# Peptides against a protein of PDB entry 8HF1, part 179

Target 1, 320 residues: chain A of PDB entry 8HF1
Amino acid sequence: NVMLYATKPTEVMVSFPHQEQVLTVTRLISAEIEKFYVSLDLMNIGVQPIRRSKSLQCLRDPSKKSFVKQLFNDFLYQMKEYGIYAASIAIISLIVEFDIKRRQAETLSVKLMHRTALTLCEKIRHLLVQKLQDMTYDDDDDNVNTEEVIMNFSTPKVQRFLMSLKVSFADKDPKDICCLVFVERRYTCKCIYGLLLNYIQSTPELRNVLTPQFMVGRNNISPDFESVLERKWQKSAIQQFRDGNANLMICSSVLEEGIDVQACNHVFILDPVKTFNMYVQSKGRARTTEAKFVLFTADKEREKTIQQIYQYRKAHNDIA

## One batch from the design tools (peptide; made by RFdiffusion4, then SolubleMPNN)

Design b2_p21_8_s3 (from b2_p21_8, 9 letters changed)
Fold by OpenDDE base, seed 1:
Structure b2_p21_8_s3 (fold): chain B 320 residues (1-320), chain A 21 residues (1-21)
Amino acid sequence: as target 1 above (320 residues)
Amino acid sequence: MTLREQNIKDLKEIEEKLKKE
């Protein structure tokens, strides 16, 4: 019961300007996805035989169209919330997932649907990479993974997050670092993980200092083959974090009460704290007074965020 | 103010918040 520890970590709120990245490329991508949804709605996928997969949570979309739309909606969210650099990583996860779904397709119509989705993802990836290359006069994919490109094509929230990591951990001993990063969505864990790998590799002061891993909450694990890989990855990632081989863990908000993660010196909440449970669970990982609990807020939402955190803090003290 | 200048300002603000013991 994480609620029983009156943890008094140092709460820090980092503000960022609410700038919608109005890039032409983001509008083009959104328009292409909307066109694809119209086409997807017109696709006759037929009645798929409900294979009794024992997991009741196979998204009961007999057409699997809603799942395809969910993935693209999650991508659009990540592009908006984290920027086009993060989107260039996020699209790879969609490519992998649609390729798996295409191979697993039992009908030609479903296979075609996933193929069409995959082709759109490849087009989106190309548009994103081309835009990242506008800063690099070189056609080499490796040149888009610079600190400058990452920072320039990230949202102000992500920029402030990366700066906060650099300030907190530059030239520190890796053994002294235990960091959690909380995100709301499952796919954001992978996206931010990939972004951090590239950022750390491009930032000398963080190279060999931060070793990131990610984990996804068990309840969000699809019963698909990818879920078995993700479960293996999650177990390995948790073990690496326990062993100190990884010192930064990206977690979705669904840390089940059963993931015994060590007390951490730093807890970053990258996404807005929407629930009291998320506040208590994340803050309860910062068990020392020296531990930092860092929140990110848009300047326009700062007052609302302060009031919400104050209410959560009060409610937590009333239960403790 | 260039993006770089803004980033430097933002970094200093973060330093002041996170390095306050």
Scores: peptide ipSAE 0.310, ipTM 0.875, DockQ to the pose 0.019
Fold by OpenDDE base, seed 5:
Structure b2_p21_8_s3 (fold): chain B 320 residues (1-320), chain A 21 residues (1-21)
Amino acid sequence: as target 1 above (320 residues)
Amino acid sequence: MTLREQNIKDLKEIEEKLKKE
């Protein structure tokens, strides 16, 4: 009986200071979104025809106002949790989504609602890009995608994550890397993907080492709007990662849906581990002998995080 | 401590954590 000692991945905890970025620009953006919510609540968009789509959630807000608010709330979360640089990427995804919804609008009132949201997103994008440019001393170099700009306009959590990637993968053979990055929210996958593309391109030690990809779960809120494009992208992303054409995969709860991903040597948990299932499934992907399982925690939450991970580790050892 | 000095310190701390077997 060769008990294949399931080589337990080395668990690493990286702490970061809790800094609320009290930037004037973030306050301005938040205030503009709140003003927009007041205006949105006053908009009479009429009774929308209840399309009998089997999704229970389409029944709760026939006005689609909650969906608009959800996208802006997700953006505010990205800006708070990942910083201004990540927010400049996240806002582009909102622009694309609201332009699609504006074109698909069944009524003039709904079309106007999405147009107003789109106009606000363009204003927010301008404010973010202008703030990123304020640190480029050279008026001539419009390149906001430098390592320095990315680091300075990222939250301490993202800074520690990027540093951890640089330490882990600088000048390594791309074939020796199989990395997963877990995030909580679907929209974070694409945001962090865009950030990583720019960071890798600006970091010589990583430029030919890391090839990122991302996976997003099915949109349970609007499965009817899950574009054929998103499903094709997900299949292509998984295939690229299986074929070794991508060696870093950013994912949310997608792995809970039984997507079989190969054994990885690195697993990063960028957001807090909220469930035992997420802990077991994410850790269970780190299967190589030298596998690392890296967690990020705010200093203020460190003790609580340690205790929670200890409980999950104990529970996992009692079941295994 | 400058931002650069802090980043160097933080990078060293991460390096020590991630290079420990």
Scores: peptide ipSAE 0.320, ipTM 0.879, DockQ to the pose 0.018
Fold by OpenDDE base, seed 4:
Structure b2_p21_8_s3 (fold): chain B 320 residues (1-320), chain A 21 residues (1-21)
Amino acid sequence: as target 1 above (320 residues)
Amino acid sequence: MTLREQNIKDLKEIEEKLKKE
C-alpha cells in the first residue's frame, strides 16, 4: 500500500513544437523495414516447438516473427518520438538482441531469419551514423556525441527535456538531486539512458552532477523468462538509486509493480500521461511542495493535455 | 530563425518556467 499521500508538487508543463522531421533518411529506413516485413512474412521457419510454460502460451507467436516485428516497430516508434540520435542508440539494442537470438536459434531457418534482421539493423545503423556525421564541422572528428549533434538530431520533445535537465541541475550538488524520468515503453528506458550518458558527458555543467540509471519494467508477459541477469541488473539499479550512487532513474510503468523507490524532488514525464493510474503513481513520487512534476506536451495538444491533467488532479483530490 | 536561435529562445522559456519559485 503506497499510501497516496496528497502530495502537492509544483506541476510544470513544457510545450514543444510538433516538428515532423521529414528527413529522407527516416523515410528510407521505414521503407527498408517495410520491405523486410514482406520478406519476413514469406519466410517459412516451420512450427516452433511450443515450450509449455503455462504462463507464456498466448503471446509466443510460434513463428517468432512477431517478436522480430515488435522490435522493429519499437525502433520506428523511438526514431519518430525521440529522433535520429536516439535511433542510433536504439538500433544497437536491436543488434544485440538479434545476435543473441541468432546464437540461440534451434533451427537453420530461425537462424537465417535473425541473420537477415541483423543485416538490416547494420544497414540502418550505417544510415543513421552517416546522417549524424553530416553535421560534424570537422571531417576528422568522428565524435557524433557532442551536445550540438545530440540536440540537432533530437525531436523537439527530447530537446526540451534535455534543456529542462540542464536548467534544473546545472551547478547543483549531486546529493540534492533525486530525479525520476517516466517513459511509456520499456525499450525507451535503455535508449534514453544511452542518450543521457552521452549528453551528460558532452555537457560540462551536468558532468559529475547527474548519474543516470534505468529500470526496465518486468515483462508482465513472462516474469519467468526475465533473465536472471535482467533481474539482478534491476535490483542493482534500484539499490544504486536508493544508496544515492545514481540520482536520475529512467523507468517505464515500474511504479505500478510496487517497486519501492524513494521520494524524488523531480519527476519528468517524457511521454504522454495516458491513464489516471500513471498520473497518480508518478506524481506520488514527488512528495514535497518543492518537488517538480514536469510534463511535456506538443503545442497542438496543449489544451487537451491541460484539460486531462485538470481532470486527473480533481479525481486525485477527491480520493486523497 | 536558425535552430540555434530557436534553442536559445526555448531554453529561456524553460528557464522562466522551471526557475520561477
Scores: peptide ipSAE 0.284, ipTM 0.862, DockQ to the pose 0.019
Fold by OpenDDE base, seed 3:
Structure b2_p21_8_s3 (fold): chain B 320 residues (1-320), chain A 21 residues (1-21)
Amino acid sequence: as target 1 above (320 residues)
Amino acid sequence: MTLREQNIKDLKEIEEKLKKE
């Protein structure tokens, strides 16, 4: 019996301007990835053995060209949606993944494909880091992880999110904070986690207040390839959040899997709410009397977002 | 309006939404 007496959280909508950060570096990176796709399509990697899972679902063989393109498309999404600073963190995850795949390659052609992808990732990383350094006026402080650099190289959405965290949690007792941050994509969890670690460390009002963790859903890639390390990390992160050793948890749509996290006083939805289930499950975690449920919307999509949330709120009240 | 002035305005608007309710 989920007690029907859940106090309804206060819903807050934060708007942000739709600015396409048209940086020359972003255009250059996109053009280099497109050139790489043309080269990738011309690569002869041979016939890859169809690894059938026990469930007859064709496991997307991670050695396939389509998987390489998916990772770069996800990176391009992160760069567009969260900005250049977030992209500098996201590219490291691609470097790690392609190095693992390069080492696990069963053929020379597949090994060469992953090596070429890795070389492109290192070039992209250099271009991103160089652009972050261009704003550090002092030659001696190569620290690209300042509040100013993070803010200036983040999208308006991420800027409003960081401002909302600062307003909500500055100089508060860490014990009074239980915060969830929802993102759409698995790779965004780790990217936003790395961004938050650096932002919190650079922001005195938050440094001893917020302790972030992240949780990613089960990979749709076979549970057999979920590294024992990733499963251990998830269990440790959840336990730290339950014990109060972490007070901010970044989640993808994983809360659909019934992960029992404690009642939270803050829930941030960083990405658009696409489903009624996502709305109900995320809002249902904000259970304290003073709980806030914070949504972010582009000014251009504000009316559409308001209408969608009104429909979800109405449907939820008709079921309750 | 400078980026700094815009950020100050935006911060005040966020403060009003998150602290007054």
Scores: peptide ipSAE 0.310, ipTM 0.876, DockQ to the pose 0.018

Design b2_p21_8_s4 (from b2_p21_8, 9 letters changed)
Fold by OpenDDE base, seed 3:
Structure b2_p21_8_s4 (fold): chain B 320 residues (1-320), chain A 21 residues (1-21)
Amino acid sequence: as target 1 above (320 residues)
Amino acid sequence: MSLREQNIKDLEKIEKELKEE
């Protein structure tokens, strides 16, 4: 009965300004993706044989075009929500995925579709890297991973998150830290992980203090295609976190599946809490006496967020 | 206010919020 002895964590709400970072580069990238969607809709990739594989997935998009659009839509979301620095990391994941799909293509038309998507990703990567370099006086690629570049090219939400990590963990003993970071989307886990690796490496006060890992949930869509590699990675990441070899875990809503992670002293919710279950499960991981549960909200949405959290607190107290 | 000055004030606010609770 995990419910009885739960020390209630302290709930902290960090506000950030709603800035639409209207960069010319983000508009250009969005316009290039929209042009690509028009071209993609005109591509004749033929009737894909409906593989009667019992997986409902093959039925949703026999053309595999919707999957390509989904990946670019997820990229556009990450660029908007986390900034162009995070987008420069996220685009690499798309490049890897489209290259795999290109190699696995059963037809020349499908191979060409994935090749065209890959060419667009390389163009986007070049535009992002060039914009990051505009702030660096030196042509060395290593200069784009500074604390200053990361902060300047991150959204206010990500800036407040990084500041909260620095305030919470600067010069602490790594053994005293057990931190969870919750994000909404699967692809965001990898993106924020890459951003944190670079930020920690560029921030002396966090070097040798924070060791991040990430965990991606089971893809409910195709359990059969969860590569043996993804399952091995998840087991290794969880074990490293249990052994204290990693002290910060980035996860999506997957901890709903009862992954028994040790009691954490910090829980950060980077994205909006959309469900009561997400609130209870994430808050229920902050179990130490001094545990903190940190939420991020836009100033414009602050009142609405406060009301929603109050409703969740009331509902949770009525069940306890 | 420069972006840097705003970031310092915001950091001080976060530090206060994270220490007082």
Scores: peptide ipSAE 0.021, ipTM 0.638, DockQ to the pose 0.018
Fold by OpenDDE base, seed 2:
Structure b2_p21_8_s4 (fold): chain B 320 residues (1-320), chain A 21 residues (1-21)
Amino acid sequence: as target 1 above (320 residues)
Amino acid sequence: MSLREQNIKDLEKIEKELKEE
């Protein structure tokens, strides 16, 4: 019985400055969404027949208004937590979702609701892209995907994350890299994936070093065609990561049950560790020799985060 | 001090702090 001494990963905590940079554009976007919510509440979309879709997670809002508000609230969270550049990617996911829902609308009133939401998303996208272009002297859309633009329009947390990747993986052999990035929310996986693709492509030191993929936890068996595509994508992404064709995997914290991902040498926790289970599961993936487990914390919350990690370490040692 | 140099110093500082606990 070779007791594989589970080499405890080296824990690293990266601090970032708490900058509440409230840009004028973010205020304008928030105000437009608030105005839209008032308009949305006044929309008479009628009583929609409760499709008894067996999927428990469809919030039985017969109005579908709560789902629209949820998507915009999730977008506002991403814009706040990750910055304007990440928001410019996140808004595309909303555009796609509302266009699908518009096409699937059974009533003219529901179709109009989703059309209005879509029009707002296009306006938001334009405002975001325009703001990204304000730093670029060139009107070319490709110029907004530079390392400089990505860095300048990302939150301090994302800046420190990108720098930590560059420091950790510059000039390394891609085969020696097995990296996990944990995020709290499912939609953040796609957003951070898009951001990383653009960052890696714009950063010569990483372009041939990091190949990112993303994985959303299994629990969204949405019956919709998009969910079939997402399931196919997830299976493909997992397989690419297992085969070494991808060496960085972005995962949502909902990776609770049964994704056997290989032992990783780097685990980054981009969002705050809110649960003991998330701590144990994410840390338990850093199983290689010299594995690093990297946490991000605001300077103001550093002491609180240290105490929380200490409590989780103690609780984990008491169970082990 | 570049953001990179600051990040390296911050990483080194924290590697020390998390090893001492």
Scores: peptide ipSAE 0.074, ipTM 0.776, DockQ to the pose 0.016; fails the geometry check
Fold by OpenDDE base, seed 1:
Structure b2_p21_8_s4 (fold): chain B 320 residues (1-320), chain A 21 residues (1-21)
Amino acid sequence: as target 1 above (320 residues)
Amino acid sequence: MSLREQNIKDLEKIEKELKEE
């Protein structure tokens, strides 16, 4: 029973099984990261000179160790929430970041720290890619980017999301589609974007239908150069979405930062709605009665999710 | 049930859930 609530937009709740997919590979990766944290805590990187560089990042972590741990914790979260296929894409972003930080390192000790982190990321990437390949029956097809591999190595939540996209958009006119996908965390936008590119390319019914983009919020913490590139990318992505050159946009909760996104006919909430503001802002992008607002919930959390959404609806109706 | 059979059943459920609206 999809409770069709007669509110503008039409609200859909897609349930997924709560499978704790305890893959041996995910346990191994987690254990390697924990071992790395122990080694990282023992690293003497000295007192880092507080360079008066205007980058807020250098001010927040004088040891630069907490930032390294944050990136790996963010990776572990993505691996858990989205699966090992998504993790294989997410780890590339860590590799890029640690290579940049390694090159920008002011001291040999900091350079070595980022190099050690990078070496761990390459090991993790190898473990993930190997596991993706182990399920390809044909030794000759090195292509881990098939619909089958993506589906098999994604969490039930991501599987239901991809199925929902296929059902919603298969063989439709690209011009009739304006889709938003909301995720909780900034780093998830790029990960899900990469996953969707591969999924769409491997799915004939979607290949010429969906053109995804992603939007990352302003990291006030990025170096001036990264902030300029991010701003250029963000402006380009928004413009492509406004011009109809992209018809699916992946966003984090950054809509709070005043990004004017057009009204959409589909809004997918991939992660749990944690705040009333997130509910109102995301739902407020689906403005028509024909627009769909799709939520994903674990079967175990279904009743709790229903109650929470009911409270948000009531609160919204009391203000409207 | 094979993974394929499960995926078909799951897809049919989602189709029903998304089309009955």
Scores: peptide ipSAE 0.033, ipTM 0.744, DockQ to the pose 0.019
Fold by OpenDDE base, seed 4:
Structure b2_p21_8_s4 (fold): chain B 320 residues (1-320), chain A 21 residues (1-21)
Amino acid sequence: as target 1 above (320 residues)
Amino acid sequence: MSLREQNIKDLEKIEKELKEE
């Protein structure tokens, strides 16, 4: 029971221009993934043994192809929503996942499928890194992790988010900071975490101020398949945030699971608030009047977002 | 105008807009 204390945090709505980054590289990557899907659909990998996990709801694709497509679809979403820089981090997570799946493959056909996916991921990684390097003025400094490169290859939404962090936390005492960042998708938590690590390291005003962590929501679909390692990592990340060893937590719908996270003085909603429950639960973590609840909206969707937030405020006030 | 100045101005605009509604 998160006691819905009628907390009145200061709500802030940061607008960003809708720029379709029509980069040739993003079109090329999308086309390569689509071509791969055609090839994947033609692969006969046989019926995989349904591991009878007792939880009925594991609609495991007997072909394991749906999982491969899901990872690439999540990557495409991250590239579109967060930009090329975030995509360069996201692709590494796919490489790691497919390498694990390749090693765990029970059949040669499944092993080959994951190998083909890995080959595509390496091609995508190369295309992304090459594009990031094209903006580095110094041919000798292969360091694509500068503040400038991160900003230039991030979407306007991510740019405004990073700017908001810099304005909010520059030269503050780390002990005075308790920040939550909400994202919609579990895979985005790790991607934005990697982006923030690089941004903080490249930004002198934040380098010793922000210590990020991330928390992935429990896979409600298969709690049994969360590796013991992932569960240990989640517990460790939460504990570090409770102990003040981390002062910024990136999370998805994890608040719905009743994870006891302390009251925060900043709550950033990086993705659109789609439900009243998400609004109430995320806002309910900002417990003081001095706490900021920051939303991001495209300029074209601003009015619609305002109206939606007003309806959520009204509904919340009627319950509180 | 620096990116910081633009961001402050944008935040001030947003704070104003959110208080007026």
Scores: peptide ipSAE 0.033, ipTM 0.736, DockQ to the pose 0.016; fails the geometry check

